# Peptides against a protein of PDB entry 5K2M: the designs that were tried, part 13

Target 1, 273 residues: chain A of PDB entry 5K2M
Amino acid sequence: MRIGITYTVLRREEMAIKERAGEFGEVVMLHEDDLLFPGNYDLDVVIIRNVSHFKALYTARLFESEGIPTVNSSRLIFEAGDKLFATLRLAGKVPVPEWKAALSEGGALRVPDSLGYPLVSKPVFGSWGRLLAKVNDRDSLEAVLEHRKWMKNPLYGIHYFQEFVEKPGRDIRSYVIGGEFVGAIYRYSNHWITNTARGGKAEPCSDPEVEELSVKAWEAFGEGALAIDIFESEKGLLVNEVNPNMEFKNAARVTGADMAGKLVEYAVEVAKT

## One batch from the design tools (peptide; made by RFdiffusion4, then SolubleMPNN)

Design b1_p9_2_s2 (from b1_p9_2, 7 letters changed)
Fold by OpenDDE base, seed 2:
Structure b1_p9_2_s2 (fold): chain B 273 residues (1-273), chain A 9 residues (1-9)
Amino acid sequence: as target 1 above (273 residues)
Amino acid sequence: SGGTSELPA
C-alpha cells in the first residue's frame, strides 16, 4: 500500500502521520511544490494536510479525479471547512448556536432583530479566530459591514452571524475519525475567542456527553476526520464548528490519544474500500 | 488546536 501525504509545512502532526503511515506501507510525502496535475500518482490513498483550506480542497479533488481517495475527501473539506455549510449540516443533527446568514448589507443589518446583541460576525472561511468580531451594537455592526465591502474576496460578502455564547473561560475541541471518538480537550482562554493556537492552555476533557455529541456532529457529515468545537452554554452543549484540517498536537500531547495513528488507520480503511 | 486555513490572497 502506498500512502500519500500532502503538506505545506512539516508540523508535529505531519511528522506523526508520516511515522505512523510508515507502519502500514510506503509513504510518499508530497509538498505543495511537488503537486502537478494531471499526474501519474501511484497511490492508494492521500492524507490531505495542506494548511490552506482551498489548497486542501483542490488537492483532494484533483487526486479524486485520478481515482485516488483522500482523507479528507473534497466533499468533506468543502462542507466542513465552510462555517455556514457546516452549520447547515450540523443544525439538523445537533444543537448549534443560533445563527443568521445574510447575502447583503441590508440583510445583515436585520440580523440583530433575530439574534440581538451581542452577536459574533464570522467569515465563512478562515481559522484561528481570524476576522471574528464581537458585535455589541449597531455602530459596530455597521463598521464590520463597511470593512467587509472593501475586502477583495467575494466570500467576505457572505455574512454569517452567531449569537454570542457566554463560555466558562473555555471551549471544547473534540476529535472524531471514521466515526470513532478519539479524544477531547478543554481550551482555556481569558478572551472570548478560545484557541490554543492563540496561546490558550489545553487540558483533557473526559465527558460522555461531549463524546456522544461529537459523534453525532461527525454523523452530520458521515465521513472523514473532524475536529469539533463545542461550547458549554447555559443552554447546554452547542456545536460551534468543525474543522476538516485539524491540528492535534496539543490534544495528542494532553490526552495521550494516538490521533495520528487513528488518522492513518482510517486512511488505510478508505484505501481498501 | 486551531483549524488550519489560509485566507486566499
Scores: peptide ipSAE 0.013, ipTM 0.479, DockQ to the pose 0.556; fails the geometry check
Fold by OpenDDE base, seed 1:
Formats: C-alpha cells, structure tokens, sequence
Structure b1_p9_2_s2 (fold): chain B 273 residues (1-273), chain A 9 residues (1-9)
C-alpha cells in the first residue's frame, strides 16, 4: 500500500501520522510545493494535512479527480469546514446553539429581533477563533457589519450569528474517526473563546454523554475524521462546530489515545473500499 | 486547537 500525506508544515501530528503510516506500507510525504495537477500519482489513499482549509479542500478534490481517495474527502472538508454548512448538517441530528444567517447588512441588522443580545458573530470560515466577536448591542453590531464591507473576501458578506452561550470556563473537544469515538478533552480558558491553540489548559474528558453526542455529530456527516467542539450550557450539551483538519497533539498527550494510529487505520480502510 | 481554515493569503 502507498499512503500519501499532504502537508504545509511538518507538525507533531504529521510526524505521528507518518510514523504510524509506515507500519501499513510505503509513505509518500507531499509538501504543498510538490503538488502539481494533473499529475501521475501512484497512491492508494492520501491523508490531507494542509493547514489552509481551502488548500486542503482543493488538494482533496484534485486527488479525487485522479481516482485517489482522500482522508478527509473533499465533500467532508467542504461541508464540515464551513461553519454554516456544518450547522445545517448538525442541526438535523444534535442540539446546536441557536443561530441565524443573513445575506445582507439589512438582514443582519434584524438578527437580534430573533436571537436577542449578546450575539456571537462568526465568519463562515476560519480557525482558532479568528474574527469571532461578542456583540453586546446595536452599536457593536453596526461596527462589525461596517468592517465586513471593507474585507476583501466576498465570504465575509455571509453573516453567521449564534446565541452567546455561557460556559463554565471551559469547552469540550472530542474526536471521532470512522464513526469511532477516540477521545475527548476539556479546554480551560478565562476568556469566552476557549481554545488550546490560544494557551488554554487541556484535561481528559470521560463523559458517556459526550461520547454519545460526539458520535451522533459525526453521523451528521457520515465519514472521515472530525474534531467536535461541544459546549456545556444551561440547556445541556450543544455541538458548536466541527473541524475536518483536526489538531490533536494536546488531546493525544492528555488522553493517551492513539489518534494518529486511528487516522491511519481509517485511511487504510478507505483505500480498500 | 481550532480548525486551520486560513484564507489563502
């Protein structure tokens, strides 16, 4: 078996994936500079580890066009990596924070009529809490919308809002690969944005309700490897978002789960189908 | 660790 691994930066995750993939066959590391299409790639499967959502999406689709399956698939990356599209999938199967989408400034200004304040403004794309805004009032909403007009990417004209969820100083990050729950962590932060990439402490999460909810959230997409962000709220557990380009260094360290091995095993299964 | 959806700068 020949396993490709695409990457932007060789992180601990990519090193672990490479090491585990070597137990199953020949490993071909493919930096973004090595990727030209159309090409003649002799690979049974490609594990997509590009940092950029869009580069990951297009890389996956390009390999698929040559008959090579990818983990994750371009379909999954597309649907899970867009917060609005992910919400549309999740909302049919699991509890999610209340949300609204608007396609204009005029529409966005009416969002508080249904959700009230405070709101959370999110871009439909982005990671590590980039361009998240807690919107407490009308003046703040107008400011966020005004700034969006001057942003170059037309996707900033898609206005996605959630209710503000009061969290107990933490959130949950779980991992589901090929429909199997692999592990979960608590991420602690004194800020309303809880993210380990921003210096939050991680601790193991062993909760059967989290495990069940995580699997159900994965089933909304039905394939691949996902990190799942879950909030503890007064209404119970809420699935906030999913990530098809998961980082797992901290989770693997804290839980002891072989996330890299599970990802490779799933990729090998995909290659055989 | 949030999803790495960067705008292609």
Amino acid sequence: as target 1 above (273 residues)
Amino acid sequence: SGGTSELPA
Scores: peptide ipSAE 0.011, ipTM 0.463, DockQ to the pose 0.658; fails the geometry check
Fold by OpenDDE base, seed 4:
Structure b1_p9_2_s2 (fold): chain B 273 residues (1-273), chain A 9 residues (1-9)
Amino acid sequence: as target 1 above (273 residues)
Amino acid sequence: SGGTSELPA
């Protein structure tokens, strides 16, 4: 078996994936600079670890066009990696924060009429809490919308909002690979954005309700490897978002779960189908 | 999403 691994930066995750993949066959590391299409790739499966959502998406689709399956698939990356598209999948299966989408400034200005304040403005793409804004009032909403007009990427013209969820100074990140719950962590932060990339601490989360909800959230997509962000709210557990380009070094360290191994095992299964 | 772009030490 020949396992490709595409990557932008060789992180702890990519090193762990490489190491575990070596137990199953020949590993071919493919930096973004190595990727040209159409190409003559002799690979049974490709694990997609590009940092950029769009590069990951296009890389997956390009390999698929040559008959090489990917983990994650381009379909999953597309649907899970877009916050709005992910919400559309999740909302029918699991509890999610209340949300609105608007396609114009005029539409966006009416969002508080439905959701009230405070709101969270999100770009439909991006990681590490980038361009998240807590919108407390009309003035703040107008400012966010004005700034979006000057952003050159047309995707910034897609206005996605959620209710602001009061959290107990933490959120939950769980991991589901091939439909199997692998593990979960609490991410602590003094900021309303509880992202570990911003200096949050991680602790293991052992909660059967989290496990059940995580699997249900994965089932909304029905394939691949997903990190799932869950909020503890006054309304109960809410699935905030999913990530098809999961980082797991902190979760693996804290839980002891073999997330890299599980990902590779799943990729090997995909290669055999 | 949560993670660091830190290179392994």
Scores: peptide ipSAE 0.013, ipTM 0.481, DockQ to the pose 0.170; fails the geometry check
Fold by OpenDDE base, seed 5:
Structure b1_p9_2_s2 (fold): chain B 273 residues (1-273), chain A 9 residues (1-9)
Amino acid sequence: as target 1 above (273 residues)
Amino acid sequence: SGGTSELPA
């Protein structure tokens, strides 16, 4: 078996994936600079580890066009990596924060009529809490909308809002690979944006409700490897978002779960189908 | 747009 691994940066995750993949077959590391399509890639499966959502999406689709399956698939990357599209999948299966989408400034200005304040404005794409805004009032909403008008990417014209969820100074990151729950962590932050990149503490999360909810969230997509962000709210657990390009170094460290191994095992299974 | 960041060690 020949396992491709596409990557932008050789992180701990990619190193671990490479190491584990080597136990199953020949590993072909493919930096973004190595990728040219159409190509003659002799690979049975490709593990997509590009940092950019869009690069990951297109890379996956390009390999698929050559008959090479990917983990994750381009479909999954597309649907899970877009916050709105992910919400559309999730909302039918699991509790999610209340949300609204608007396709114009005029529409967006009416969002508070249904959701009230405070709101969270989110780009439909992006990671690490980039361009998230807590919108406390009309003035803040107008400011966010004004700024979006000047952003060049047309996707910023897709206005996605959630209710602001009060969190207990943490959120939950769970991992489901191939439908199997592999682990979860609490991510602590004093900021309303619980982003682990901002120096927070991680602790193991052992909660059967989290496990069940995580699997159900994964089932909304029905394939691949997902990190799942879950909020603890007064309404109970809410699935905030999913990530098809998951980081897992801290989760693996904290939980002891073999995230890389599980990912490789799943990729091997995908290669055999 | 990278994956969701994990907490720094």
Scores: peptide ipSAE 0.007, ipTM 0.473, DockQ to the pose 0.160; fails the geometry check

Design b1_p9_3_s1 (from b1_p9_3, 5 letters changed)
Fold by OpenDDE base, seed 4:
Structure b1_p9_3_s1 (fold): chain B 273 residues (1-273), chain A 9 residues (1-9)
Amino acid sequence: as target 1 above (273 residues)
Amino acid sequence: LDEVTRRGD
């Protein structure tokens, strides 16, 4: 078996994946600079670890066009990596924060009529809480919308909003790979954005409700490896978002779960189908 | 909580 691993930066995760993949077959590390298509790739499966959502998406689709399956698939990356598209999948299966999408400024200005204040403005793409805004009032909403008009990427014109969820100074990140719950952590933060590199601690989360909800959230997509961000709210557990290109070094360290191994095992299974 | 690499677009 020949396992490709695409990457932008050789992180702890990529090193762990490489190491574990070596137990199953020949490993081919593919930096983004190595990727040209169409190409003659002799690979049974490719693990996608490109940092950019879009580069990951296109890389996956390009390998699939060569008849090589990917983990994650381009379909999963597309649906899970877009916050709005992920919400569309999740909302039918699990509790999610209340949300609205608008396709114009005029539409966006009506969102508070439904969600109230405070609400959260999110770009549909991005990471690390980039361009997340807690919108407390009309003035703040107008400012966010005005700034979006001047952003170059047309995707910033897709207005995605959620209710502001009060959290107990933490959120939950769980991991589901191939439909199997692998582990979960609490992520602590003094900021309302808990999913950013703003400092904090991680602790193991051992909660059967989290496990069950995480699996259900994964089932909304039905394939691949996902990190799942869950809020503890007054309404109960809410699935906020999913990540089809997960970081897991902290979770692996804290839980002791072999996330890299589970990812490789799943990729090997995909290669055999 | 140290995540190392920000996802690019």
Scores: peptide ipSAE 0.019, ipTM 0.619, DockQ to the pose 0.201
Fold by OpenDDE base, seed 1:
Structure b1_p9_3_s1 (fold): chain B 273 residues (1-273), chain A 9 residues (1-9)
Amino acid sequence: as target 1 above (273 residues)
Amino acid sequence: LDEVTRRGD
């Protein structure tokens, strides 16, 4: 068994994945600078750990073109890593925050007619709460839309909005790998963005409802390794988003779950199919 | 988290 691991930065997660992968076979670490295609890669599976969503997506697709399966697949990265496309999958299976998408400024200006204020503006791509805006009024909406006009990436012209969900000073991050629930944490913050990358603290979450909902959210995609972000709302649990390129160092530390091992075990299973 | 890990796409 030859296991590739693509990466941008050697983080705690990549170190743990490398260590666990070594128990199953030969490990080939592949920095982004090592990736040239087409190529003659002698690998049974590749674990995708590129930091960039787009680099991860294209890396996965390129290996697949060489007949090498990836964890996650390019399909999963594409669908789960786009907030709008992920919402389209999730909404058919689990409760999600109310959302609207608009393809023009004129359309976006009508979003409050259905969602009201406050609402949340999100780019369809990106991580760690980047470019999230709480929009409290018309003036703020106009400001966000004006700024989007000057952003170079045309994907910023895709306007994705959610209702603002009042949370109890925390959210939930769960992990599902190959359909198996691995663990969950609470992320605490005094800010409305509770992501640990924004200074949130992690504590263990042991809730059977979270476990059940997390598995159902994973089933909306039906493959791979996902981190799942869940809100505790007045309406109950809501699945906010999923991440096909998960960070798990805090969750592994807090829960004691072998997330790296579970990821490698799944990759080995994929390699054998 | 390190700024490097919070990079743009």
Scores: peptide ipSAE 0.020, ipTM 0.641, DockQ to the pose 0.187
Fold by OpenDDE base, seed 2:
Structure b1_p9_3_s1 (fold): chain B 273 residues (1-273), chain A 9 residues (1-9)
Amino acid sequence: as target 1 above (273 residues)
Amino acid sequence: LDEVTRRGD
């Protein structure tokens, strides 16, 4: 078994994945600078750990073009890594926050007619709460839309909105790999954005409802390794988003779950399929 | 670095 691991930065996650992969076969670490295609790679599977969503997506697709399966697949990265596309998958299977998508400023200005205020503006791509805006009123909406208009990437012209969900000062991040629930954490913050990257603390989450919902959310995609962000709302649990390029250092530390091992085991399974 | 580069670049 030859296991590739693509990466941008050697983080704790990549180190753990490398270590566990070594138990199953030969490990080939592939920094982004080393990736050229076509490359005639002799690998049975590649674990995609590129930091950039788009680099991860294209890297996965490039390996797949050479007949090498990836974890995650380019399909999964594409569908799960876009907030709107992920919502489209999730909405048919699990409760999600109320959402609207608009393809123009004029359309976006009508979103409050259905969602009301406050609402949340999200880019369809990004992480760590980057470019999330709590929109409390019309003036704020206009400001966000104006700023988006001048942003360089045309994807910022895809207007994705959610209802503002009142949360109990935390959210949940769960992990499902190959359809198996691996673990979950609470992420605490005094800010409405509860992501641990913004100074939040993590604690173990042991809730059977979270486990069940997480598996159902994974089933909306039907493959791969996903981190799942869940809100505790007055309406119950809501699946906010999924991440096909998950960080898990905090979750692994807090829960003791062998997330790196589970990821490698799944990759080995994929290689054998 | 992760915050800046992840999914945005």
Scores: peptide ipSAE 0.021, ipTM 0.656, DockQ to the pose 0.348; fails the geometry check
Fold by OpenDDE base, seed 3:
Structure b1_p9_3_s1 (fold): chain B 273 residues (1-273), chain A 9 residues (1-9)
Amino acid sequence: as target 1 above (273 residues)
Amino acid sequence: LDEVTRRGD
């Protein structure tokens, strides 16, 4: 068994994945600078750990073109890594926050007719609460839309909105790998954006309802390793988004779950398929 | 662009 690991930065996660992969076979570390295509790669599977969503997506697709499977697959990275495409998958299987998408400013201005205020404006790509806006009124909506006109990336012209969900000062991050629930944490914050990358504490989450919902959310995609963001709302648990390029250092520390081992075990299974 | 498109936990 020959296991490739692509990476941008050697983080604690990549070190743990490398160590566990070494128990199953030969490990080939591939920094982004090492990647040229078409290539002659002698690998049975590649674990994708590039930090950039698009670099991860294209790296996965390029290895697949050489007949080498990846974890995650380019299909999963594409669908799960886009908030709108992820919502389209999730909405058919699990409860999600109410959402609207508009393809123009004129369309976006009508979103409050359905969602009301407050609402949340999100880019379809990005992480750690970048360019999230809580929109409380018409003036704020107009300001967000005006600023979007001047953003250079055409994907900012895709207007994705959610209802604002009141949360109990925390959210839930769960992990499902190959259809198996691995663990979950609470992420605490005094801000409406609860992502621990902006500060806050993590605590273990042991809730059978979270476990069941997390597996169902994973089944909406049907493959790979996903981190799943869940809100505790007045309407019950809501699946907000998923992440096909997960960090897990804090979650592994807090829960004691062997996330790196589970990821490698799944990659070995993919290699044998 | 890489900074804008970066994903993580």
Scores: peptide ipSAE 0.021, ipTM 0.657, DockQ to the pose 0.820

Design b1_p9_3_s2 (from b1_p9_3, 3 letters changed)
Fold by OpenDDE base, seed 2:
Structure b1_p9_3_s2 (fold): chain B 273 residues (1-273), chain A 9 residues (1-9)
Amino acid sequence: as target 1 above (273 residues)
Amino acid sequence: DEEVLRRGD
């Protein structure tokens, strides 16, 4: 078996994936600079680890066009990596924060009529809490919308909002690979954005409700490896978002779960189907 | 080293 691993930066995750993949076959590391298509790649499966959502998406689709399956698939990356598209999948299966989407400024200005204040403005793409805004009032909403007009990427004109969820100074990140729950962590922060990429502390989360909800959230997509962000709210657990290009170094460290091994095992299964 | 990380060395 020949396992490709595409990457932008050799992080701890990519090193661990490489190491574990070596137990199953020949490993071909493919930096973004090495990727040209069509490329006639001799690979049985490719693990997609490009940092950019769009680079990951296109890389996956390009390999698939050559008959090489990817983990994650381009379909999953597309559906899960967009916050709005992910919400559309999730909302029919699991509890999610109340949300609104608007396609114009005029539409966006009416969002508070439904969600109230405070609300959260999110770009539909991006990671690490980039361009998240807590919008407390009309003036703040107008400012966010004004700034979005001048952002060059037209996707910033897709206005996605959530209710502001009061959290207990933490959120949950769980991991589901091939439908199997692998582990979960609490991410602590004094800021309303709890992402560990911003220096939050991680601790193991052992909660059967989190496990069940995480699997159900994965089933909304039905394939691949997902990190799942869950909020603890007064309404119970809410699935906030999923990530088809997950970081897991903190989770692996604090839980001891073999995230890299589980990902490779799943990729090997995908290669055999 | 950022360059090492980028190249995957």
Scores: peptide ipSAE 0.014, ipTM 0.548, DockQ to the pose 0.072
Fold by OpenDDE base, seed 4:
Structure b1_p9_3_s2 (fold): chain B 273 residues (1-273), chain A 9 residues (1-9)
Amino acid sequence: as target 1 above (273 residues)
Amino acid sequence: DEEVLRRGD
């Protein structure tokens, strides 16, 4: 068994994955600078840990083109890593926040007619709450739309909106790998954006409803390793988004769950299929 | 302090 691990930065997660992968086979660390295609890669599976969504997506697809399976697959990275495409999968299986997509400014200006205010503007790509906007009124909506016109990437012209969900000063991040629930945490924040990358505290979450919902959310995609962001709302639990390139250092620390080991075990299973 | 390295290979 030869396990590749692609990465941009050797984080705590990548170190843990490397360590655990060494117990299952030979480990080949592949920094982004080492990735040239077509190449002669002698690997049974590649664990994708590139920081950039697009780098991860293309890296996965490039290995797949050479007959090497990846965790996650390029399909999963594509569908789960885009907030709108992820919503399209999730909405058929689990409760999600109310959402609208618009393909023009004129369409986007009508979104409040359906969602009301406040609403949340999201780019379809990006991490750590980047370019999230709480839109409280028409003036704020117009400002967001105006700024999007001047953004170079055409994907910023895809207007994705959600209802603003009132949360109890926290959200939930769960982890499902190969269809198995591995663990969950509460992420506390005084800000409406509860992402731990913004200084949130993490605590263990032991809730059977979270476990069940997390597995169902994973089943909407049907493969791979996902972090799942869940809101506690007045309507009950809502699946907000998923991440096919999960950070888990805080979750592993707080829960004691072997996130890295479970990811490697799944990658080894994928290599054998 | 979590050590983060660019390269570990």
Scores: peptide ipSAE 0.014, ipTM 0.569, DockQ to the pose 0.064
Fold by OpenDDE base, seed 5:
Structure b1_p9_3_s2 (fold): chain B 273 residues (1-273), chain A 9 residues (1-9)
Amino acid sequence: as target 1 above (273 residues)
Amino acid sequence: DEEVLRRGD
């Protein structure tokens, strides 16, 4: 078994994946600078850990074109890594926050007619709560839309909105790999954005409802390794988003779950199919 | 060291 690992930065997650992969076979670390296509890669599977969503997507598709399976697949990265496409999959299987998409400024200005205020503006791509805006009123909506016009990437012209969910000062991050629930944590913050990458505390989450909902959310995609963001709301649990290129160092530390081992085990299974 | 993190060595 020869296991490739593509990466941008050797984080704690990539170090743990490398260590666990070494127990199953030969490990080939592939920095982004090492990747050229078409190429002669002698690999049974590649674990995709590129930081950029787009670099991860294209890297996965390029290896697949050489007949080498990837974890995650280019399909999963594409569908789960876009917040709107992920919502489209999730909404058919699990409760999600109310959402609207608009393809123009004129369309976006009508979103409050359906969702009301406050609402959340999100880019369809990006991590760590970048470019999230809590929009409390019309003036704030107009400002967000005006700023989006001057951003160079045309994907900023895709307007994705959610209802603002009142949370109990925390959210839930769960992990499902190959359809198995691996663990979950609470992420505490005094800010409405509860992402621990911006600071906060993590604590173990042991809730059977979270486990069941997390597996159902994974089944909306039907493959790979996903981190799942869940909100506790007055309406019950809501699946907010998923991440096909997950960080797990805090979750592994807090829960004691071997996230890296489970990811490698799944990659080895994929290599054998 | 960002360079060490980038290279992985």
Scores: peptide ipSAE 0.013, ipTM 0.555, DockQ to the pose 0.070
Fold by OpenDDE base, seed 3:
Structure b1_p9_3_s2 (fold): chain B 273 residues (1-273), chain A 9 residues (1-9)
Amino acid sequence: as target 1 above (273 residues)
Amino acid sequence: DEEVLRRGD
């Protein structure tokens, strides 16, 4: 078996994936600069670890065009990596925060009539809480919308909003790979954005309700490896978003779960189908 | 700081 690993930067996650993949077959590391298409790739499966959502998406689709399966698939990356498309999948299976989408400024200005204040403005793409805004009032909403007009990417014209969820100073990040729950962590922060990439503390989460909800959230997509962000709210557990290009070094360290091994095992299964 | 490589096998 020949396992490709595409990457932008060799991080601790990519090193762990490489090491575990070596137990199953020959490993071919593929930096973004090595990727030209159409190509003659002799690979049974490719693990996609490109940092950019769009580069990951196109890399996956390009390998699929050569008849090589990917983990994650281009379909999963497309649907899970867009916050609105992910919400559309999740909302049919699990509790999610209340949300609205608007396709114009005039539509966006009516969102508070349904969600109230405070609300959260999110771009449909992006990571680590980039361009998240807590919108407390009409003046703040108008300011966010005005700034969006000057943003170059047309996807910023897709206005996605959620209710503001009061959290107990933390959120939950869980991991589901091939339908199996692998582990979960609490991420602590003094800020309403609890992402560990911004300096949050991580602790193990051992909660059967989190495990059950995480598997159900994965089943909304039905394939691949996902990190799942869950809020503890007054309404109970809410699935906020999913990530088809997960970081896991902190979660693996804190839980002791073999996330890299589970990802490789799943990729080997995909290669055999 | 964890070692991070741009390129490597």
Scores: peptide ipSAE 0.009, ipTM 0.571, DockQ to the pose 0.065; fails the geometry check

